# Peptides against a protein of PDB entry 3OIQ, part 71

Target 1, 212 residues: chain A of PDB entry 3OIQ
Amino acid sequence: KNRIFVSSSKDFEGYPSKAIVPVQFVALLTSIHLTETKCLLGFSNFERRGDQSQEDQYLIKLKFKDRGSERLARITISLLCQYFDIELPDLDSDSGASPTVILRDIHLERLCFSSCKALYVSKHGNYTLFLEDIKPLDLVSVISTISTKSTNSSKHSSSELISECDLNNSLVDIFNNLIEMNRDEKNRFKFVKLIHYDIELKKFVQDQQKVL

## One batch from the design tools (peptide; made by RFdiffusion4, then SolubleMPNN)

Design b1_p17_3_s4 (from b1_p17_3, 8 letters changed)
Fold by OpenDDE base, seed 1:
Structure b1_p17_3_s4 (fold): chain B 212 residues (1-212), chain A 17 residues (1-17)
Amino acid sequence: as target 1 above (212 residues)
Amino acid sequence: SFEEKLKEEEKNEEIVE
């Protein structure tokens, strides 16, 4: 089955009430919920949805049914946090208590761009998104990709590659939404409060603000 | 809220599993 690129989590409102659909999206990591029995990742594009919370627009579940899936989930969380410089408690602690990790509003401190592959699984109109794959994206690479306007859609005819256009459009939309949030005095998000706020990001934001 | 979404996903899980 061809993987569908999803630009908005609202797209799922139009999806079949009983289906299994492979999907892909790009979003910012907003939350991590790891307990003894569950592992969830929250992502958002910060699309405006009226008065609804813009956080955790994509709630992605990791399988957590057996020791193998639990270990895979914990390793996935550890690797993501290592990549984004998110401090976690030691998940390997010899104390037989699995550490609980609850992180919220990650985007207020770090822009954690992620390309996610998931399975949309629905039954009776309800759905769950199961993580299949995750690729963290480097912020410098994201900024470079948006800035260079890579119109060179190399005709790589492989039906499995997200169109470079869809990826770039989603990244632009996320930044535009963040710029709007940054301009809103009521919004907690501010670029200057990011731990990794540097001269490059500052310049990029200033240049994008002139186009909006 | 995040907690409301968690509760909603818990309900969805019971239906989809």
Scores: peptide ipSAE 0.031, ipTM 0.708, DockQ to the pose 0.869
Fold by OpenDDE base, seed 2:
Structure b1_p17_3_s4 (fold): chain B 212 residues (1-212), chain A 17 residues (1-17)
Amino acid sequence: as target 1 above (212 residues)
Amino acid sequence: SFEEKLKEEEKNEEIVE
């Protein structure tokens, strides 16, 4: 089946009540929930949804049923956190207690752009997104991609690649949403509170604010 | 297939919305 690019988690409201659909999206990592029995990742594009929380618009489940899937989940979390410079407790602790990790509001300190491949699985109207693949995106690369508008059509015509246009549009939409949140005095998100806030990000945000 | 395994898993897993 062809993978579908998803620009909004609202798209799932129109999906079949009983289906398996491969999907792909780009969003910011907002939460990590690792317990003894489950592993969940929250993502958001911060699309305005009335008075509802804008966090965890994409709740992604990692398989966590056996030692193999549990190990894979823990390694995935470790590698993501290493890439984004997120401090985790030691997940390999020889203490027979599986370490619990509960992180929320990650976007308040770090912009963790991620390209996710998942399986949409629905039954009786409810759905779960299962992680298939995740690619962390470098913020400098994201900024450069948006700024250059370079439709460098590297025609990798493989039927599984996101349209470069869809990726770029989603990245622009996320930044626009963050700019709106930053302007809202009631919103906790502020660019200046990001740990990695630098001159490049500052300039980019200032330039984008002039267009909005 | 992975899809078949996932369907078997779906029977035993809580669907999260």
Scores: peptide ipSAE 0.023, ipTM 0.623, DockQ to the pose 0.061
Fold by OpenDDE base, seed 5:
Structure b1_p17_3_s4 (fold): chain B 212 residues (1-212), chain A 17 residues (1-17)
Amino acid sequence: as target 1 above (212 residues)
Amino acid sequence: SFEEKLKEEEKNEEIVE
């Protein structure tokens, strides 16, 4: 089955009540929920749902049923946090209790762009998204990709037809949504409050604001 | 809320598993 690119979490409202659909999306990491029994990742494109931008528009479950899947989940969280420079509480606490990690509103401090592959699994109208793969994206690379409009259609094989256009459009949409949030005085999100806010990001945001 | 979404996903897990 071909993997479907998803531009909005609302697309799932139109999906079959009983299906397994491989999907892919790009979004910002917004939350991490790791306990003894489950692992969830929250992502958002900050698409407006009514009057407010929603956090955790994509809630992605990591398989957490056996020691192997638990280990994979914990390693995934560790690697993501290392990549994005997210401080985790000492996961190595010698106390034989599996460390609990609950992080929210990650986007308020760090822009953690991620390309996710997931399985949409529905039954009786409800669905769960299971993580298959995650690729963290470097912010400088994201900015460069948007800025260059690199139409380098490298003819990668027809089966993973996520058009480079769909990815780029989603990245642009995310930044546009963040710019709107930044302009809203009531919104907690501000670019200047990001830990990694630098001259490059500042310039990019200023240039993008002129196009909007 | 995040907590409401977690509760909804917990219910969905019981249905999909």
Scores: peptide ipSAE 0.031, ipTM 0.700, DockQ to the pose 0.832
Fold by OpenDDE base, seed 3:
Structure b1_p17_3_s4 (fold): chain B 212 residues (1-212), chain A 17 residues (1-17)
Amino acid sequence: as target 1 above (212 residues)
Amino acid sequence: SFEEKLKEEEKNEEIVE
């Protein structure tokens, strides 16, 4: 089955009430919920949804049914947190209790761009998104990609089934949404409050703000 | 809220599984 690129989590409102659909999206990591019984990742594009929370627009479940799936989930969380410099409590506690991790509002401190592959699974009109694969994206590379592709369609023959256009459009949309949030005095998100806020990000935001 | 979304997802999961 062909994987569908999803630009908005609202697209799922139109999806079949009974289906299994492979999907892909790019979004910011907003939350991590790891307990003894479940593992969930929250993502958002910060699309405006009226008065609704812009957080956790994509709630992604990791399989957590046996020791093998639990181990894979924990390793996935550890590797993501290592990549994004997110501090986790020491998982090596000699106490046989699996550590609980509950992180929220990650986007307020770090822009954690992620390309996600998931399975949309629906039954009786309800759905769950199951994680299949995740690729963390480097912020400098994201900024560079947005800045350079405004001019040169270099045909790089990447055999990746995703239109480079769909990925780029989604990245631009996310930044535009973040700029709007940053302009809103009532919004908690501010670029200057990011731990990794540097001269490059500052310049990029200033240049994008002139176009919007 | 985050807690409401989690509860909705837990309910959806019980129906899908």
Scores: peptide ipSAE 0.031, ipTM 0.704, DockQ to the pose 0.888; fails the geometry check

Design b1_p17_4_s1 (from b1_p17_4, 12 letters changed)
Fold by OpenDDE base, seed 3:
Structure b1_p17_4_s1 (fold): chain B 212 residues (1-212), chain A 17 residues (1-17)
Amino acid sequence: as target 1 above (212 residues)
Amino acid sequence: MKKDLNKEELEEILKSA
């Protein structure tokens, strides 16, 4: 089956009540929930949904059923946190207790852009998203991708099944949503509070704000 | 649609897939 690109987590409201659908989306990592029995990742594109919280719009479950799947989940979390410079408590503590990690509101400190492949699984009108693959995206590369796209459709046939247009549109939408949040005095999100806020990000935000 | 299938519902779907 072809993988469906998802631009909004609202799309799942129209999905079949009994189905298995491979999906792909781009979003910001917002939460990590690793316990002895579960591993969940929260993502958001910060699409406005009225008065509802914009956090954890995509709740992604990692398989956590046996020692092998638990190990893979822990390695996945470790590698993501290493890539995004997220401080984790030492997972290697000699105390045979699996470390518990609960991180929330990650987007308030770091913009962790991620391309996710997931399996949508539904029954009886409920659904779960299972992680199949995750690719962290570098912020400099995201900024460059949005900024350069007025001129060169160079046909780099990267074998990634996502249309280059779908990825870019989603990245632009996320930044536009973040700019709106930054302009809202009641919103906790501010670009200047990001740990990695630099001159490049500042300039990019200022240039995007002139178009909005 | 509601989020969060329970473990049993997920195992049944995965057996039927």
Scores: peptide ipSAE 0.021, ipTM 0.634, DockQ to the pose 0.183
Fold by OpenDDE base, seed 5:
Structure b1_p17_4_s1 (fold): chain B 212 residues (1-212), chain A 17 residues (1-17)
Amino acid sequence: as target 1 above (212 residues)
Amino acid sequence: MKKDLNKEELEEILKSA
C-alpha cells in the first residue's frame, strides 16, 4: 500500500473505522512518555483546534511488548534526545530499574522537527498510531527549505513520493502556527524562550512575520 | 474517533491484517 502523507491529525477523523494505513507526517516533538510498560511520543503541528490543547495532536506508540522492542524504544528515545540536545536520565543504567521519562511541552524550549512514518491502525471507531520510522530534522535545514522554496525534484524514484510540496507546506504551516502562538500573549510559547534562539532563527521569524 | 485502541482490539486487528 502506498504511504499517505498527513497534513493534519484531523484527517484521521475521515479514515476507515477498521483499517491499517501506512502514513507519514511532519510535526514538532511535544512529549516523551517512557515507563516500564509503554513508550509514547507526542507530536504537534499546532493547528488550531478550538479550546483543545495543541500539544500531542499525534500520539505515537512505540512497540513495547518484549525486551527487544523495549530496547529499540529506549534507543530511539536516546537518539532523538541526543539529536535535539534534550537532557535525559541515563537510560542504560545497570541499576535494573527501567528509567521513567516523562517530558511535556518540549516545544516551549526546543523546536524538534521530525518526519514520522507510522501505521494508522483502527477498529470500532478508535485508532492507534504505531511508529515505523522517525527522522529528526535540523532546524537550519528546515529554515533553508522554507526560505529557498527549492522545487529541487531530487528524483528519488521511491514509490513513496510524498511530494516535496507536501513536506514544505507542512513546515510552513507549523511555523505560521508558531508565529500565531508567539503573538498571543496568553500562549506560553515564545520564540525568545527557546534555548536555541539565535540570530538566524530571529531573522527568519521576523521575515516570516512580514508575510503573515 | 477516540485515540488508543485497547490491547484486545489491537491484537484482533493484527490477526486480521
Scores: peptide ipSAE 0.022, ipTM 0.637, DockQ to the pose 0.166; fails the geometry check
Fold by OpenDDE base, seed 4:
Structure b1_p17_4_s1 (fold): chain B 212 residues (1-212), chain A 17 residues (1-17)
Amino acid sequence: as target 1 above (212 residues)
Amino acid sequence: MKKDLNKEELEEILKSA
């Protein structure tokens, strides 16, 4: 089955009530919820949804059913946090209890761009997204990708090129949404409050703000 | 659509997949 690129988490409202659909999206990591019994990752593109929270638009479940899946989930969290320089509470507590990790509002401190592959699984009008694969994206690479592709809107009609255009469009949309949030005095998100806010990001944001 | 299938619903779907 072909993997469907998802630009909005609202797309799932139109999805079949009883299906398994492989999907892909790009979004910012917003939350991590690791307990003894579950692992969830929250992602958002910060699409405006009226009065609803813009966080956790994509709630992704990791399999957490057996020791193997639990281990994989914990390793996934550890690697993501290491990649994004997210401090985890010391998971090495000598107490044989698996540490609980609850992080929220990650996007307020770090832009954690992630390309996710998931299974949309639905039954009886409810759905769950199961993580299949996650690729963290480097912010410098994201910025470079957006900056270079403003010129190549050549509609080459191959199925592989569609995915790359969709990815870039989604990255642009995320940044545009973040710029709008940054301009809103009521919004907690500010680029200058990001731990990794540097001259490159500053310049990129300033240049994007001139186009919006 | 509502988010989050319960455990039983998920197990049934995963068995049927």
Scores: peptide ipSAE 0.021, ipTM 0.638, DockQ to the pose 0.183
Fold by OpenDDE base, seed 1:
Structure b1_p17_4_s1 (fold): chain B 212 residues (1-212), chain A 17 residues (1-17)
Amino acid sequence: as target 1 above (212 residues)
Amino acid sequence: MKKDLNKEELEEILKSA
């Protein structure tokens, strides 16, 4: 089956009540929930959804049913956190107790852009997203990609079923949503509170604010 | 659609997939 690009987590409301659908999206990592029995990753595009929390719009499950899948989940979290400079307790501790990791509101400190491949699995009007693949995106690369798109309408027929246009549009939408959140005095999100807030990000945000 | 199938519902889906 072809993988479907998802621009909004609302798209899943219209999906079949009994299906298995490969999907892909880009979003910010918002939460990590690793316990002895489960592993969940939360992601968001920060789309306004009335009075609903903008956090964890995409809740992704990692397989966590046997020693092999548990180890893979821990390695996945470790590698993501290493990439984004997120401090974790040592997950390899020789003490036979698996460490619990509960991180929330990651986006308030770090913009962790991630391209996720997941399996949408539904039954009886409920669904779960299972992680298949995750690619962390470099913030400098995200900024450069958004900045250059204003000029390059190059119709490169990328043989990839996922349009480079869809990815870039979603990245723009995320930044626009973050700019709106930053302008809202009631919103906890502020660009200046990001640990990695630098001159490049500052300039990019200032330039995007002039277009909105 | 509701998010988050319980463990039993997931096991049934995975058996039917």
Scores: peptide ipSAE 0.023, ipTM 0.646, DockQ to the pose 0.172

Design b1_p17_4_s2 (from b1_p17_4, 9 letters changed)
Fold by OpenDDE base, seed 3:
Structure b1_p17_4_s2 (fold): chain B 212 residues (1-212), chain A 17 residues (1-17)
Amino acid sequence: as target 1 above (212 residues)
Amino acid sequence: MPKNLNEKELEEILKEA
């Protein structure tokens, strides 16, 4: 089956009540929930959904059923946190208790752009998204990608172009949503409160704000 | 929002597929 690019987590409301569908999306990491029995990642594109919370629009489950899958989940969390400079409590404490990590509202401190591949699995109208692959995206690379694409329609193969256009459109939509949140005085999100807020991000936001 | 499937329900679906 071909992998479906998902631009909105609302798309899942129209998905079959009994299916297995490979999906791909890009979103910001918003939460990490690692316990002794579960591993969940929350993501959002901050699409406005009326009065509903914009947090954890994509709730992604990691397999966590045996020592091998648990180890893979812990390594995945460790590598993501290392890439995004997210401080984790020392996972190596000699107390034989698996460390519990509960992080929320990650987007308030760090923009953790991630390209995710997942399996949509549904039964009886309920669904779960299972992580298949995750690629963290560098913020400088995201900014450069959005900024440069206004001018170069250079001829590359039709199949790679669609996936690249979908990715870029979703990155633009996420930034536009963040700009709207930043303009809203009631919203907790502010670009100036990001730990990694620099001159490059400041300039990019100022330039995007003139187009909106 | 639709509820997440439990691991047993998932394992059943993945065995039927």
Scores: peptide ipSAE 0.061, ipTM 0.745, DockQ to the pose 0.148
Fold by OpenDDE base, seed 5:
Structure b1_p17_4_s2 (fold): chain B 212 residues (1-212), chain A 17 residues (1-17)
Amino acid sequence: as target 1 above (212 residues)
Amino acid sequence: MPKNLNEKELEEILKEA
């Protein structure tokens, strides 16, 4: 089956009650939940959903059923955290105790843009998203991609039907949502509170705020 | 929140596919 690009986690409300659908989305990492028995990643595009929390709109489960899948999950978390400069306790501590990691509200300190491939799996109207692949995105690259709107259809190979336009639109939507959150005095999110808030991000936010 | 499928339910679905 072809992979479907998902622009909203609301799209899953229209999905079949019994299906396996390969999906892809781009979102910000919001939470990490690693225990002895499970690994979950929370992502959000910060779409307004009424009074619902904008956190963990995409709750992604990693396979965590055997030593091999557990090791893969731990490595995945370590690599993501290394890429985003997220401090973790040593996951490889010789102490035999599986470290528990519970991080929330990651987006309040760091913009962790991620392109995720997942399996939507549903039964009886309930669903779970299983991680297949994750690509962390560099913030400078995200900013440059949004800023360089639509010059050059470089015809690079039709093998993933996810239009460059869908990715770019989702990245723009995320930034627009963050700008709205930043303008809301009641919202905890503020760009100036990001650890990596620099002159480039400041300028980009200021320029995007003039268009909104 | 949608109730997450348990691992057993997942394994059953993945075996049926």
Scores: peptide ipSAE 0.058, ipTM 0.742, DockQ to the pose 0.133
Fold by OpenDDE base, seed 2:
Structure b1_p17_4_s2 (fold): chain B 212 residues (1-212), chain A 17 residues (1-17)
Amino acid sequence: as target 1 above (212 residues)
Amino acid sequence: MPKNLNEKELEEILKEA
């Protein structure tokens, strides 16, 4: 089955009530929930949904059935947090209690752009997204990708299934949504409160704000 | 919000697929 690129988490409302569909999206990491019994990742593109929280629009489940899948989930979380410079409590504490990690509102401190591959699995109109793959994206690379009007389709992404356009459009949409949130005095999100807020990000945001 | 499938329901669906 071909993988479907998803631009909005609302797309799943139109998906079949009994299906398995491979999907891909790009979004910001908003939450991590690792317990003894489950591992969840929250993502958002910050699409406006009225008065609802814009976090966790994509709730992604990691397989957590046995010691092997649990270990893989913990390694995945550790690698993501290491990449994004997110402080985790020591997962290797010799106390035989599995470490609990609950992080929320990650986007208020760090822009953690992630390309996710998942399985949409539905039954009786309920669905779950299962993580298949995750690629963290570097913010400088994201800014560069948006700033360079893609005149050069580098013909070398032989991953046949997702247009460079879909990724770029979603990245632009996320930044536009963040700019709107930053302009809203009631919104907790502010670019200047990001730990990694620098002159490059400042300039990029200022230039994007002139186009909106 | 759609209810998340439990792990058992998932295992059943993945065995039927």
Scores: peptide ipSAE 0.059, ipTM 0.745, DockQ to the pose 0.134
Fold by OpenDDE base, seed 4:
Structure b1_p17_4_s2 (fold): chain B 212 residues (1-212), chain A 17 residues (1-17)
Amino acid sequence: as target 1 above (212 residues)
Amino acid sequence: MPKNLNEKELEEILKEA
């Protein structure tokens, strides 16, 4: 089955009530929920959803059923947090109790762009997204990708071209949403409060704000 | 909000597919 690119988590409202659909999206990491019994990652593109929280629009479950899947989940969380410079308590503490990690509002301090592959699994109108793969995206690479608006894809198959356009459009949409949030005085999100707020990000945001 | 499937329900669906 071909993987479907998802631009909005509202797309899942139109998905079959009994299906397995491989999906892909790009979003910001907003939450981590690791307990003894589950691992969840929250992602958002910050699409306006009326009065609903813009956080955790994509709630992604990691398999957490046996020692192997639990270990893989913990390693995945550790590697993501290392990549994004997110401080975690030592998950490997010799104390035999796996530490509980509950992080929320990650986007208020760090822009953690992530390309996710997941399985949409539905039954009786309920669904779960299961993580298949995650690729953290470097912010400099995201900024460069948006800025360079690829004129050079003359060698990729029509299917790969669509996926690249969809990715770029979603990255632009996320930044546009963040710019709107930054302009809203009631919104907690501010670019200047990001730990990694630098001259490059500042310039990029200023240049995007002139187009919006 | 749609309820997340439990892990058993998921395994059943993944075995039926």
Scores: peptide ipSAE 0.060, ipTM 0.744, DockQ to the pose 0.133

Design b1_p17_4_s3 (from b1_p17_4, 8 letters changed)
Fold by OpenDDE base, seed 2:
Structure b1_p17_4_s3 (fold): chain B 212 residues (1-212), chain A 17 residues (1-17)
Amino acid sequence: as target 1 above (212 residues)
Amino acid sequence: MPKNENEKELQEILEKA
């Protein structure tokens, strides 16, 4: 089955009540919940959903059923946090107690752009998203990709049917949503409060704000 | 409407934390 690119987590409302669908999306990491028995990652594109929280729009489960899947989940979280400079408690503590990690509102301090492959699994009208793959995206690369209006279809391999256009459109939409949140005085998100807020990001945001 | 079952799992984590 071909992988479907998802631009909105609302798309899942139209999905079959009993299906297995491979999906892909790009979003910001918003939360990490790791316990002894469960591992969840929250992602968002910050689409306006009325009065609902804009966080955790894509709540993704990592398989956590045996020592092998638990180890894979812990390694995945460790590598993501290392990539985004997120401080984690030592997950490898010899003390036999698996450390609990609860991180929320990650987007208020760091823009953690992530390309996710997931499995949509529905049963009786409810669904679960399972993580299959995750690729962290560098912010400088994201900014460059948006700034370079892709007139250059680099002919890299027709085997991943996700158009470069779908990725770019979703990245633009995320930034537009963040700009709207930054303009809202009631919204906690502010670009100037990001730990990695630099002159490059400032210029990019100022230039995008002139187009909106 | 179809709901993400992981929301229930999240609530169970938050109730135990």
Scores: peptide ipSAE 0.606, ipTM 0.943, DockQ to the pose 0.883
Fold by OpenDDE base, seed 1:
Structure b1_p17_4_s3 (fold): chain B 212 residues (1-212), chain A 17 residues (1-17)
Amino acid sequence: as target 1 above (212 residues)
Amino acid sequence: MPKNENEKELQEILEKA
């Protein structure tokens, strides 16, 4: 089955009431909820949705049903947090109690761009998103990709028709939404409050703001 | 409208936290 690129989490409202659909999207990591029995990741493109929270637009479940899936979930969280320089309590603590991790508003401190592969599963009109794969994206690489307008139609053959255009458009849309949030005095998001706010990101935001 | 069932699971986490 071909994987569908999703530009908006609203697309799921139009999906079949009984289906299994492989999907892919790019979004910012916004939350981590790891308990003894559940693991959820929140992602957002920060699309304006009226009075709804702009966070956790893509609420993704990791399988957490047996020791193997639990270990995989914990390793996934650990590796993501290590990549994004997010401090976690030691998840491997010999104390027999798995630590609870509740992180929210991650985007207020760090822009954690992530390419996610998920499984949309619907049964009775409602759906669940299950994580299949996650690739963290380097912010410098994201900025470079947007800036270069890579017209590289790399004619790479045959297996994952994610148009480089769809990825780039989604990354641009995220930055545009963040710029709008940064301009809103009522919004908590500010680029200058990011821990990793550097000269490169500053310049990119300033240049992108001139086009909007 | 179709809803993400993970929202219910999130709510259950938040009620226990």
Scores: peptide ipSAE 0.607, ipTM 0.943, DockQ to the pose 0.839
Fold by OpenDDE base, seed 5:
Structure b1_p17_4_s3 (fold): chain B 212 residues (1-212), chain A 17 residues (1-17)
Amino acid sequence: as target 1 above (212 residues)
Amino acid sequence: MPKNENEKELQEILEKA
């Protein structure tokens, strides 16, 4: 089966009650929950969902069933946190006790853009998302991608171009949603509170705000 | 509506933390 690009986590409401569907999405990392027995990653595109929380719209499970999958999960978390400059407690404590990591509201301090491949698995109407692959995206590269593709209508019909258009549209939608959150005085999200808020991000946000 | 079963697992983590 081809991998389906998902623009909204609401799309899963229309998915079959008994299926296995490989999916792909782009979103911001919002949470990390690592325990002795479980590993969950939260992602969001910050779509407005009425009274529902805008965080953890894509709650993704890492396989954590044996020593090999556990090690892979811990390495994945470590590498993501290293990439995004997220401080973790030492996961490799010589004490043999794996520390519990609970990080929430990551998007309030850092924009951690991530391209995720996941497996949608449903059995009884409910579903589970399993992480298959994750690629962290550099913010400068995201900004550059959004800024450059507003001008190139090159008509090449390949399935790869559809996925690239879908990716860009989702990145734009995320920024638009963040701009709306930033404008809301009740919303905790503010661009100026990001640790990595620089002149480039400031200019980009200011330019996007003029189009909205 | 279909729900993400990981939400239950998250609640179980938060109740134990």
Scores: peptide ipSAE 0.606, ipTM 0.943, DockQ to the pose 0.861
Fold by OpenDDE base, seed 3:
Structure b1_p17_4_s3 (fold): chain B 212 residues (1-212), chain A 17 residues (1-17)
Amino acid sequence: as target 1 above (212 residues)
Amino acid sequence: MPKNENEKELQEILEKA
């Protein structure tokens, strides 16, 4: 089955009421909810949806049904947090209770770009998204990709089934949405409040703001 | 409209926290 690239979580409103569809998207990690029995990841591209929250537009479930799937979920969370320099409580505390992790509004402190593969599963008109794969993206690499590919269609045929255009367009859209949020005085998001805000990100944002 | 069932699961987590 071909994997569908998803540019908006609104696309799921038009999806079949009974289907299994492999999907892929790029978004920012916005939340982590790990309990004793459940693991959810929230992602967003910050697409404007009227007065609705722009957070958690993609709520993705990790399998959490047995000791093996629970261990895989915890390892996935640990590796993501290590990659993005997100502080977690020690998941290995000898207390026999699985630590509860509730992290929200991650995008206010860190831009955690992630390429996600998920399974859309619908039944009775509602759907669930299940995580199949996640690739964290380096912010410097994201900035470089947006800045350089406006001029060079160099055909590097890497066998990843994502249209390089779809990925780039979604990354540009995310930054444009963040720039709009940063310009809004009522919005909590500000680039200058990011822990990793540096001269490179500052220059990139200033250059993108001139095009919008 | 079709809803993400994970929204209900998230709400159940937030009500217990």
Scores: peptide ipSAE 0.606, ipTM 0.943, DockQ to the pose 0.832

